# Designs tried in a protein design run: peptides against a protein of PDB entry 3OGK. Part 56

Target 1, 307 residues: chain A of PDB entry 3OGK
Amino acid sequence: ATPDRLSRRFPNLRSLKLKGKPRAAMFNLIPENWGGYVTPWVTEISNNLRQLKSVHFRRMIVSDLDLDRLAKARADDLETLKLDKCSGFTTDGLLSIVTHCRKIKTLLMEESSFSEKDGKWLHELAQHNTSLEVLNFYMTEFAKISPKDLETIARNCRSLVSVKVGDFEILELVGFFKAAANLEEFCGGSLNEDIGMPEKYMNLVFPRKLCRLGLSYMGPNEMPILFPFAAQIRKLDLLYALLETEDHCTLIQKCPNLEVLETRNVIGDRGLEVLAQYCKQLKRLRIERGADEQGMEDEEGLVSQRG

## One batch from the design tools (peptide; aimed at target 1 K85 L239)

Design b1_p23_6_s3 (made by RFdiffusion4, then SolubleMPNN; from b1_p23_6, 10 letters changed; failed a check: too like the target's own chain)
Amino acid sequence: RKKLKERLRGVERTPSESELASL

Design b1_p23_6_s4 (made by RFdiffusion4, then SolubleMPNN; from b1_p23_6, 9 letters changed; failed a check: too like the target's own chain)
Amino acid sequence: MKELKERLKGIEREESESELESD

Design b1_p23_7 (made by RFdiffusion4; failed a check: near_copy:native)
Pose (drawn by RFdiffusion4):
Structure b1_p23_7 (pose): chain A 307 residues (1-307), chain P 23 residues (1-23)
Amino acid sequence: as target 1 above (307 residues)
Amino acid sequence: RKTRVQILEERKDRVAEEVREEE
């Protein structure tokens, strides 16, 4: 339908969610220029959806121009913006929205592709934003943003509950973790072990409510930092973990309250067996395919009728 | 070492190749 039709039928929308490209686009089957331009919708938002406080674009083309317009038109009213698997914008668009939308509660760019010119957008949030509840750039290449800015955000945003990030060194986020007192969910970061520091981590202060998490590149040697509070973990994202079938069993075994697990097929039939009696409350399970080129990551990394 | 983005792109390409083979 046309944007005109949407605003005529529902002039007082508070929340809007638009999907563009077919689901196949998540698997590199759809041309990049196929469509899903968000621009006519932003123009319609400017003129006729004067009550909109939340926008979620999914698999759509979003330009800097269209985010500059959205930020100016909705300003302090924009409580939530989700750029979900979208493309076509840059850090100029992010800066525009974080400077004009001073009261953003939830900002999300998971799996979006954009051009990164600088890191001022994150710094702008750190300097002026107090209201942020959820910040999410989970699956994203950011090389110019400072972990100091993220820590500062945690110090200023008392209601920060959920943060998902890129390839920050976990050690650089120690300050962030101490400051994020109310943090219930963390995903991302980078666990980089060097033989030089056998106990490079072991001294992580995780927020005492963290129960939904996934540490990227987590190996067997760093896995134990989760054991002190594994009884509390309700959601686990081992999708980007570097741990073998045996290690999965040992961790899954310690999470009796786990309700959501996402992982690669390395979990193996053996891991599913463990999951089968320790985690009776499990509600959602997703076993993504792993490195399927040179053996199934190990000789147990195949799930079957047994699992 | 590959980045998570690179791993995901490889996974997507693998699924896309299999879909073309099935067609």

Design b1_p23_7_s1 (made by RFdiffusion4, then SolubleMPNN; from b1_p23_7, 12 letters changed)
Fold by OpenDDE base, seed 5:
Structure b1_p23_7_s1 (fold): chain B 307 residues (1-307), chain A 23 residues (1-23)
Amino acid sequence: as target 1 above (307 residues)
Amino acid sequence: RKSILEIEEERRKRIAEEVLKKA
């Protein structure tokens, strides 16, 4: 499909999803210069797709100029922007988006590669947006953004229901969790074990409606922080948790309403048995294989081919 | 401690190596 053909066929298009590089690119099987530039699509959006409110680029090359053009062309009509596993831009491009698209509801840059210049984009978002429902920069590395801006976003955006972040220390997000009264989903952060302060996270207060959760680096010592609301957990992401097979069994037993589980092969056949016994509402199970073959210390569990 | 991105990169590297061995 070409951009010009799209606008001629669908002049009233409201939602566009473009896929660039094949999935094989994630495994370094596709050359970097393969292409997949959004530039011609952004030009077409700007000129001919005047009702477009949702844009999803997956594995595309996106420049700051592309983002700036898109931002100015759609302005407050843009409700959703997803830069899903994209590359080629800097935080200046993000700044342009949040500056011009002040009514954006969904902003995603999950697993995108970019150059970080400053934290102004998140600050600008915090200062002017009140419409945000979904914010997702999971599996990214921002070193120059402030957790205080995230708190401000939570305070100002009353419809904020899903937030996925990078490596924020969870204790720095206490104010955010207190402000995010309607938050249903949280992923990311950083749990940092301190042998001298084993109870450092025990008093962490989560939003009352939280039911979809994935805390990065959560080990067995931190896992008890979930127990007070484990019965209301519907989705659990344990892909980057530091739980062994027995820890999985302990946690799963406490989550009888679990609908979605994402974890690693470490769950083992034993964990799957416990899951089947206690989680009767389970709808989706994702098990990442191969991560437990080398490099992770909690590698005791193995899921059989029949399991 | 390895970052999530480092963990994921290593995982993908292993998968890629397995695919290449079968080709």
Scores: peptide ipSAE 0.474, ipTM 0.866, DockQ to the pose 0.644
OpenDDE base, seeds 1, 2, 3, 4: peptide ipSAE 0.469, 0.447, 0.467, 0.447; ipTM 0.863, 0.849, 0.861, 0.851

Design b1_p23_7_s2 (made by RFdiffusion4, then SolubleMPNN; from b1_p23_7, 15 letters changed)
Fold by OpenDDE base, seed 1:
Formats: sequence, C-alpha cells, structure tokens
Structure b1_p23_7_s2 (fold): chain B 307 residues (1-307), chain A 23 residues (1-23)
Amino acid sequence: as target 1 above (307 residues)
Amino acid sequence: RLSRLELEEKRRRRIAEEALAAA
C-alpha cells in the first residue's frame, strides 16, 4: 500500500500501523526497493489524515524531522505513538513529540536505536503531561534521563498503568513505585548485586496492582522480593533474569495465576513440567534460545521437543 | 548460568540486529 492510496480510501483513519523491513533472517526475501522510511507516511498523515490519533511504526527509519512534522501535525490529537524497533532519530525528535503532543497517552520506543543528546524529552513529559497511560522505552539505553522525572510522571499521570524502562537502578525508582498507585505493569530496571548489602532490595515496595513484571538481572537472591505478590502475577518477563532451572521452578510454583511467561531455554523440561502443573491459566509461553545452551550441559537446562 | 554481562550482550545484539534490519 502507498500513503496516498490509504488516505484516499480512509480519510477518517484514526489508527495506523506500519511494518518496515523484517528481521535480518528474512531480509533476503524482501525486494531491494522495500520502503522503510516513514517520511512519505508522515507527509500523508500531516496533509490528509486529520483524524489520526494512533501511530505505530515497526522496524522503520524515523528521522527527527519526521517526528517533528508528526508532532506539529497531530499535536494534542495524538494519543499513541509507538516507535517499535525503529532507528534514525535522536532524543530531539522525542522532545518534539512530548512538547507538542501534551495529551499523549502511549509513548513507546521499545528496542529502538537512537542517538541520545540529553534527557530533556523525559523532563518535558514530566512537566506537562497528565494523560500518560503507557510509557515504554524497554530495551533501550538512556544515560541522560532522570528517575526523578519518571517519579514526577507517576505523580501527575493518575492513569499510568504500564511502564517499561531501561537500566535504571531499581532503588532509584522507589519514589516512582510509591507514586505509581495504579501501575499494573513494570519491566526493566537493573538489579545490581552488592556483596556488602545482600538484602538491599528486600524492602522494595511495589505498586499494589502490579501483575505484569520483568525485572532485569534478577537473580535468586532478589527473586524473593516477588513472593509477597507472586499469586497476583499474570505476566512474567524472565528473558533477562539471572535465574537457573531450579529458580524458575521455585518462582513458577508461586505464580498460580500466571498467564504469560517469557523466558530462555534455561527453564528446561523440568521448568516446563512445573509450569504445566502449577500454572493452569497459562495462555502464552515464549522460550527464547540463547547463550544458555553454551554454558549449560545439564539436560535440565534444555527444552527438548517434548516440551 | 549466564552472567549479567552475557545477558547484556544478548540484549545489545538483539537491538543491533533490529537496527540493521530497519536501515
């Protein structure tokens, strides 16, 4: 489809999702002239799609100019922007979005690659937005943003239900968690081992409604922080947890209401058996094959064809 | 058992692969 054809057919379009180039494994199946730039679409949105409130770009090239044009064209009418696995922009583009789209409800840049100039975009969002429901920069690397701005967002956005972040130290997010009273989903952060303070995370208080969770680098020593509310957990992201097979078994046994599990093959056949035994409401299981295969010769750490 | 560094590398590699595919 072309942008002009879309606008002619659907001038009152409210939601648009565009998918760019597939993963590298499928790249050879795509013609060389495959368009991955959002520019022509942004132009069409600006000129002819005046009812558009939701935009999702997946695996596309997005420039700061594209974001600026989109921001100015939709302004407070833009409710959702998802830059899903996109590239080509900087934090200046994000700043333009949050500056002009002050009623944005969903802002996602998960797994996007960008140049970080400063943390102004998050600060601007914190200072002016009260509508945010979903903030997702999971699997990104921001070094210049402040956890204080995230806390401010939580205080000001009472409908904030899902937040996924990069490598914030979890202890720096204590204020955020206290403020985010309606938060249902949290992914990311960073749990860091401290030999001198092995229990530094034991008193961490999570939002009461939290039921979808993925803490990065969570090991067996930190895992017990989930036990008080494990029964209400419905989704776990363990892709970047430091859990072995037995740790998986321990945690899974405490999550009888688990509906979605994402983990690595380290869960093993044993973990899958435990999962089947204790998690009768499981709807989706994602097992990613990773470097666990190289380090774990143990049969327990491998998912066989039986599982 | 995977180390933190190995997981971080896995994450970086995934992001890089997606970025290359998008370009």
Scores: peptide ipSAE 0.374, ipTM 0.889, DockQ to the pose 0.125
OpenDDE base, seeds 2, 3, 4, 5: peptide ipSAE 0.330, 0.338, 0.328, 0.347; ipTM 0.874, 0.877, 0.873, 0.880

Design b1_p23_7_s3 (made by RFdiffusion4, then SolubleMPNN; from b1_p23_7, 14 letters changed)
Fold by OpenDDE base, seed 3:
Structure b1_p23_7_s3 (fold): chain B 307 residues (1-307), chain A 23 residues (1-23)
Amino acid sequence: as target 1 above (307 residues)
Amino acid sequence: RLSILEIEEKRRKRLAEEARRAA
């Protein structure tokens, strides 16, 4: 499909999702004629797709100029922008988006590669947006953004229901969680074990509606913070949790309403048995091999064909 | 500028480091 053909066929298109080539091709020498650049699509959006409110680029090359053009062309009509595993832009491009698209509801840059110049994009979003429902920069490395801006977003965006972040210290997000009264999903953060303060996270208060959760680096000592609301958990992302097989079993037993589980091979056959026993509403299971598991001597931490 | 692969590798590295701390 070409941009021009798309606009002619569907001039009233509201949602567009484009997929580029797989990762292996994106970071090598890319031919100039590679369909992985969003530029021709952004041009077409700007000129001819005037009803477009949702844009999803997956594994595409996106420049700051592309983002700036898109932002100015769609302005407050843009409700959704997903830069899913994209590359080629900087935080200046993000700044342009949030500056011009002040009614954006979904902003995603999960697993995207970018150059971070500053934290202004999140600050601008915090200062001017009241429409945000989904914010996702999971699996990204932002070092210059402020948890306070995230808190401001939560305070100002009453429809905010899903937030996925990088490696913020969870205690820095206390204000965010307090403000995010309607939050249903949270992923990311960083739980840091403190041997001298085992109760470091025990007083952490989560939003009342939270039911989809993925706390990064959550170990068995931190896991009990979930127990008060484990029965309402519908989705768990344990991919970056530091739970052993037994810890998985413990947590799973407390989540009878679990519908989606994402974890590593450490769950083991035993964990899968427990999952089958206690989680009768399970709809989706994702198991990945973790790099940390290469050294695990625990035979129970292996998922076999029998499990 | 980090590649997607670099982000994933860093994430995995951090996971491994935290796992060592927990052990």
Scores: peptide ipSAE 0.036, ipTM 0.702, DockQ to the pose 0.072
OpenDDE base, seeds 1, 2, 4, 5: peptide ipSAE 0.026, 0.026, 0.027, 0.025; ipTM 0.650, 0.637, 0.647, 0.665; seed 5 fails the geometry check

Design b1_p23_7_s4 (made by RFdiffusion4, then SolubleMPNN; from b1_p23_7, 13 letters changed)
Fold by OpenDDE base, seed 2:
Structure b1_p23_7_s4 (fold): chain B 307 residues (1-307), chain A 23 residues (1-23)
Amino acid sequence: as target 1 above (307 residues)
Amino acid sequence: RKSILEIEEERRKRLAEEALRRA
């Protein structure tokens, strides 16, 4: 469809999702620069889609100018912006969005590639937004943002229910977790093993409503931090956890209310048996082949076609 | 330690290679 056809047919459109690349692009079978620019769509949004409150760009090229135009055109009417696997913008574009769209509820840039100039966008969001419900910059590289701003967001946004972040040291997020009283979902962070302080994470206090979780680099030494609320867990993302088959079995047994599990083939047939035995409410199971499993020649860590 | 981004890139690369072998 063309932008002009969309606006003519649906002048009162509230939600728009655009996909610039086919799913096959995920397999690196096409050039990275192959895809659609959002520019003509942003122009159409600005001119003709006056009721649009939700925008989702997936695998598209987005410039700072595009973001600035979108921000100014929709302002506080913009409730959702998802830059899903997008590229071409910098943190200046994000700054424009959060500056002009002060009532944004969902801000996502998961798996997007961008140039990071500074951390001002997150600071501006922290200083002025009280409406945020979902913040997601999972699988991104931010080095200049402050965990203090994330804490401020948690304090000010009472409806904040889902936060996915990059490689923040989990200990730097203690204040965030304390402030995020209504948080139900958390993904990302960084658990860093310290041989000299094996229990450095044992005193972490998670939000009371937390039930969807994916801690990056969680190993068997850190896994016990979940045990106090494991029965409350409904979704686990173990794709980037450092758990072996036995660790999976241990954790799964403690999560009888698990509905969604995402993990690697290291779970093995044994882990699947345990899952079937203890997780009767399971609705979705995603098993990926591990990229980092050098030792996968061991039969125990493989999911067979029989499993 | 590999970052999650590096792990994901390697996963995608491997999947691409497998797809090419099946074609």
Scores: peptide ipSAE 0.405, ipTM 0.837, DockQ to the pose 0.630
OpenDDE base, seeds 1, 3, 4, 5: peptide ipSAE 0.390, 0.401, 0.130, 0.400; ipTM 0.833, 0.837, 0.793, 0.831; seeds 1, 5 fail the geometry check

Design b1_p23_8 (made by RFdiffusion4)
Pose (drawn by RFdiffusion4):
Structure b1_p23_8 (pose): chain A 307 residues (1-307), chain P 23 residues (1-23)
Amino acid sequence: as target 1 above (307 residues)
Amino acid sequence: SLELELPEKRTIALDKWLKKVEE
């Protein structure tokens, strides 16, 4: 339908969610320029959806111009913006929205593709934003943003509950973790082990409410940092973990309250067996496919009728 | 009440991550 039709039928929308490209686009089957331009919708928002406080764009083309317009038109009223698997914008668009939308509660860019010119958008949040509840750039290449800014955000945003990030060294986030007192969910980061520091991590202060998490590149040697509070973990994202079938069993075994598990097929039939009796409350399970070129990651990394 | 998912294809993000790990 046209944006005109939407605003005529529902002039007082508070929350809008638009999807664009077909689902196939998530698998590199849809041309980049196929469509899903968000611009007519943002123009319609400017003129006729004067009550909108939350926007979620999914698999859509979003430009800097269209985010500059959205930020100016909705300003302090924009409580939540989700750029979900979108493309076509840059850090100029992010900066525009974080400077004009001073009360953003939830900002999300998971799996989006954009051009990164600088890191001022994150610094701008660190300097002025107090209201942030959820910040999410989970699956994203950011090379110019400072972990210091993220720590500062945690110090200023008493209601910060959920943060998902890129390839930050976990050690650089120690300050962030101490400051994020109310943090219930963390995903991302980078666990980079060097033989030089056998116990490079073991001294992580995780927020005492963290129960939904996924540490990227986590190996068997760093896996134990989860054991002190594994009884509390309700959601586990081992999708980007570097741990073998055997290690999955040992960790899954320690999470009796796990309700959501996402992982690669390395979990193996053996891992599913473990999951079968230790985690009776499991509600959602997703077994993504792993590295399927040179053996199934190990000789147990195949799930079957047995699992 | 369990939601079980076994996808036939991988996402672009996971393909890039797996290629990086293979290197």

Design b1_p23_8_s1 (made by RFdiffusion4, then SolubleMPNN; from b1_p23_8, 8 letters changed)
Fold by OpenDDE base, seed 2:
Structure b1_p23_8_s1 (fold): chain B 307 residues (1-307), chain A 23 residues (1-23)
Amino acid sequence: as target 1 above (307 residues)
Amino acid sequence: SLELELPKRRTVALEKRLQKELE
């Protein structure tokens, strides 16, 4: 479909999702310029799609100019922007979005590749937005953004229900968790084991409504921090956890209301058996292959065709 | 439904890290 054909057919379009590059492009097997630019679509949005409030670009090339044009064209009418696995922009483009789209509810940059110039975009978002429901820069690398701005967002955005972040030290997010009273989903962060301080995270307090969780680098020593509210957990992302088969079994047994589990092959057939036994409400199971399969002599860490 | 998906970029990074720790 061409942009011009879309606008002619659907002049009152409210939501647009564009898919560009195939999965193979994410591994640099295909040139970055393959898969399509959003530029012609942004032009069409600006000129002819005046009711558009939701934009989702997946695996496309997005420039700062594209983001600036989109931001100015839609302004406070833009409610959702998802830059899903996109590339080609910098934090200046993000700054333009948050500056002009002050009523944005969903902002996603998950797995996008960009040049980080500064942390101004998050600061601007913190200073002016009160509408955010979903903030997602999961699996991104930000080094210049402030946890304090994230806390401010949580304080000001009462409808904030889902936040996914990069590698923030979890202890730096204590203020954020305290402020995010309605938060239901959190993914990301960084749990850093300190041999000299085994109880480093034991006093961490999570939002009361938290039920979808994925803590990065969570090991067996940190896992007990989930036990007080494990019964209310409905979704677990363990893809980036450092849990062995036995650890999976321990955690799964404590999550009887689990509906969605994402993990690696390390769960093993044993973990799957435990899952079937204790998680009767399970709706979705995702198992990814991990490099940890090659090093474990333990036959239990492999998911066989029987599982 | 069992969804087998290609590893995410971060999964690849984690795998590399895990591999280094196992070596």
Scores: peptide ipSAE 0.029, ipTM 0.651, DockQ to the pose 0.268
OpenDDE base, seeds 1, 3, 4, 5: peptide ipSAE 0.022, 0.028, 0.026, 0.023; ipTM 0.568, 0.669, 0.667, 0.649; seeds 1, 4, 5 fail the geometry check

Design b1_p23_8_s2 (made by RFdiffusion4, then SolubleMPNN; from b1_p23_8, 10 letters changed)
Fold by OpenDDE base, seed 5:
Structure b1_p23_8_s2 (fold): chain B 307 residues (1-307), chain A 23 residues (1-23)
Amino acid sequence: as target 1 above (307 residues)
Amino acid sequence: ELELELPERKTVSLEKFLEKVLA
């Protein structure tokens, strides 16, 4: 498909998703520039797709110039931008998006790689946006953004229902959780064990409507923080949890309303048996092999055809 | 909504996760 043909055939297109194909390789062996460039598509969007409000780039090369052009072309008409596993941009590009698209509802950059210059983009978003429903920079490495801006977003965006973040220390998000009264989904953060403070996270208060959850680096010592509301959990992302097979069993037994589970092979046949026994509402199960499986001590963490 | 699958390819890394797990 070509951009020119697209606009001619669908001049009133409102939603566009461009998906690059995955490349199978070991981690860090493939250059970032193997993805397709969005530049010609952004040009076409800017010139001819005047009703486009949703853009999803998956596994694409996106430059700051591309983002700037898109932002200015669509402005407040842009409701959704998903930079899904993209690369080639910096936080300047993100700043342009949030500066010009003040009514954006969904902003995603999950698993994207970028050059971080500053945290201005999140600050700008916090200062001016009241429309945001979904914010997702899960599995990214932002070091210069402020959890206070995230809190401000939660306070100002009444329709905010899903937030996925990178490695924020969870305790820095206390204010965010308090402000995000309507939040239903949270993924990411960082749970950091402190041998001297085993109860470090036990007083965390989560949003009352939270039912989709994935806390990064959650181990068995932190897992009990979920128990008070485990019965209302519908989706669990355990891909980056530090749970062994037995831990999975413990948690799953407490989540009878679980509909979606994403985890690694460590769940094992044992965990799958427990899942089948206790989670009768399960609709989707994702099991990733995981690159770290050889480092796990629990030998039960293996899914066979039986499971 | 229109979804187009392009022939271009991309990879993702779990480097940071592995660092945390193996620490």
Scores: peptide ipSAE 0.064, ipTM 0.468, DockQ to the pose 0.096
OpenDDE base, seeds 1, 2, 3, 4: peptide ipSAE 0.062, 0.059, 0.028, 0.018; ipTM 0.449, 0.444, 0.463, 0.444; seed 4 fails the geometry check

Design b1_p23_8_s3 (made by RFdiffusion4, then SolubleMPNN; from b1_p23_8, 11 letters changed)
Fold by OpenDDE base, seed 4:
Structure b1_p23_8_s3 (fold): chain B 307 residues (1-307), chain A 23 residues (1-23)
Amino acid sequence: as target 1 above (307 residues)
Amino acid sequence: ELEVEFPKRKTVSLEKFLKKVLE
């Protein structure tokens, strides 16, 4: 399919999803010459797709110039932008998007690779957006953005229901959680164990409607922070949790309304048995073999055909 | 009906995750 053919056939297109080729390399590295550039599509969007509100690029090469052109072309009409596993841009491109598209509702850059110049894009978003519903930069590395801006976003965007972030220290997000009254989903952050302060996370207060959760680096010492609302948890992302088989059993037993579980092979057959016993509402189970499991000697932390 | 998946994801965060696991 070509951009020009699309616009001629569907001039009133409102939603566009483009998929690049799967990445063969680890860490989402892609060759620069495989043909997955968004440039010709952005050009066509700018010129001929005047009603486009939603754009989803998956595994594409996206430059700052592409983002700038898209931003200016769609402006406040752009409601959804998903840079899903994309690469080639910097935070300047993101700044252009949030500067010009001030009514954006969904902004996703999950697993995208980019060059970080500053945190201005998040600050600009915080200063001017009141429409945001979904913010997702899960599995990215932003070091120059401020948790205060995230808090401001939560305060100003009352329809904010899903936020997925990188490696923010969870304690820096206390203000964010307090402000995000309607938040239903949170993934990411960083739980950092401190032997000198074992209870440092015990007073953490989560949004009351939170039911989809994935806390990075959550170990058995931090896991109890979920227990007060475990019964309302419907989705768990334990891919980056530091839980052993028995820890999985403990947590799963406390989540009778669990519908979706994503975890690693460490759940084991025992964990799957407990899951079957206690989680009767389960609809989806995703088990991933993590890179760290290849060298693990825990034989019980394996899922067999029995499970 | 229950859907079970065994994906093979390649994520940029793997290196950082491994560092935390190995600590």
Scores: peptide ipSAE 0.031, ipTM 0.530, DockQ to the pose 0.559
OpenDDE base, seeds 1, 2, 3, 5: peptide ipSAE 0.019, 0.020, 0.019, 0.020; ipTM 0.458, 0.481, 0.503, 0.505

Design b1_p23_8_s4 (made by RFdiffusion4, then SolubleMPNN; from b1_p23_8, 15 letters changed)
Fold by OpenDDE base, seed 3:
Structure b1_p23_8_s4 (fold): chain B 307 residues (1-307), chain A 23 residues (1-23)
Amino acid sequence: as target 1 above (307 residues)
Amino acid sequence: ELEVEFPKRKTVSTKKFIAKVLA
């Protein structure tokens, strides 16, 4: 498909999703036709797709110039931008997006690779946006953004329902959780074990509607913070949890309404048995081979043919 | 209907996660 043909066929297109090449080949095998770059598509969007409100780039090369052009072309008409596993941009590009698209509802850059210049983009978003519903920079490496800006976003965006972040210390997000009254989904953060203060997270208050959750680096000592609302959990992301097989069993038993589980093979056959026994509403199960293959040796941490 | 997924590609693990697992 070519950009020009798309606009001619669908001049009233509202949603566009472009899938690039696998990330491993993006920089080494760039085709001459620029199929991996969003540039020609952004040009077409700017010129001819005047009703487009949702853009999803997956595994594509996106430059700051591309983002700037897109931002200015769509402005407040842009409701959704997903930079899904993309690369080639900096935080300047993000700044342009949030500066010009002040009514954006969904902003995603999950697993994208970028150069971080500053945290201005999140600050600008916090200062001017009241429309945000979904914010997702899960599995990214922002180091210059402020949790206070995230709190401001939660306070100002009353329709905010899903937030996925990088490695914020969870205790720095207390204000965010307090402000995010309608939040249903949270992933990310950082739980850091402290032997001298084992209960440092026990007073953490989560949004009352929270039902989809994935806390990074959650170990068995921190896991009990979920128990008070485990019955309302519908989705768990345990890919970055530090739970062994028995820990999985403990948690799963407390989540009878679980619908989606994402975890590593450390769950084991035993965990799968417990899952089958206690989670009758389960719809989707994702099991991944993770870093625990080299660590956290668990005798039952393997899913066999019986699992 | 239960859908079981085994991703062909691993999710990108953070350096911190790896460090914690290996600690």
Scores: peptide ipSAE 0.196, ipTM 0.735, DockQ to the pose 0.522
OpenDDE base, seeds 1, 2, 4, 5: peptide ipSAE 0.192, 0.160, 0.178, 0.174; ipTM 0.728, 0.717, 0.722, 0.725

## One batch from the design tools (peptide; aimed at target 1 F27 E111 L239 R286)

Design b1_p24_1 (made by RFdiffusion4)
Pose (drawn by RFdiffusion4):
Structure b1_p24_1 (pose): chain A 307 residues (1-307), chain P 24 residues (1-24)
Amino acid sequence: as target 1 above (307 residues)
Amino acid sequence: SVEEYFEEDDEYEHSMPLFEKKLA
């Protein structure tokens, strides 16, 4: 339908969610220029959806111009913006929205593709934003943003509950973790072990409420930092973990309250067996495919009728 | 809301090119 039709039928929308490209686009089957331009919708928002406080674009093309217009038109009213698997914008667009939308509660760019010219958008949030509840750039290449800015955000945003990030060294986020007193969910970061520091981590202060998490590149040697509070973990994202079938069993075994598990097929039939009697409350399970070229990551990394 | 976000997050679907790229 046309944007005109949407605003005529529902002039007082508070919240809008638009999907664009077919699902196949998540698998590199759809041309990049196929469509899903968000622009006519932003124009319609400017003129006729004057009550909109939340926008979620999914698999759509979003330009800097369009986000500059959205930020100016909705300003302090934009409580939530989700750029979900979108493309076509840059850090100029992010900066525009974080400077004009001073009360953003939830900002999300998971799996989006954009051009990173600088890191001022994150710094702008750190300097002026107090209201942020959820910040999410989970699956994203950011090389110019400072972990100091993220820590500062945690110090200023009492209601920060959920943060998902890129390839920050976990050690650089120690300050962030101490400051994020209310943090319930963390995903991302980078666990980089060097033989030099056998106990490079073991001294992580995780927020005492963290119960939904996934540490990227987590190996068997760093896995134990989860054991002190594994009884509390309700959601686990081992999708980007570097741990073998045996290690999965050991960790899954320690999470009796786990309700959500996402992982690669390395979990193996053996891991599913463990999951079968330790985690009776499990509600959602997703076993993504792993590295399927040179053996199934190990000789147990195949799930079957047994699992 | 946070609760809505958690529901969406639990059903959130991941893309394959980015997944493969990160693990490459």

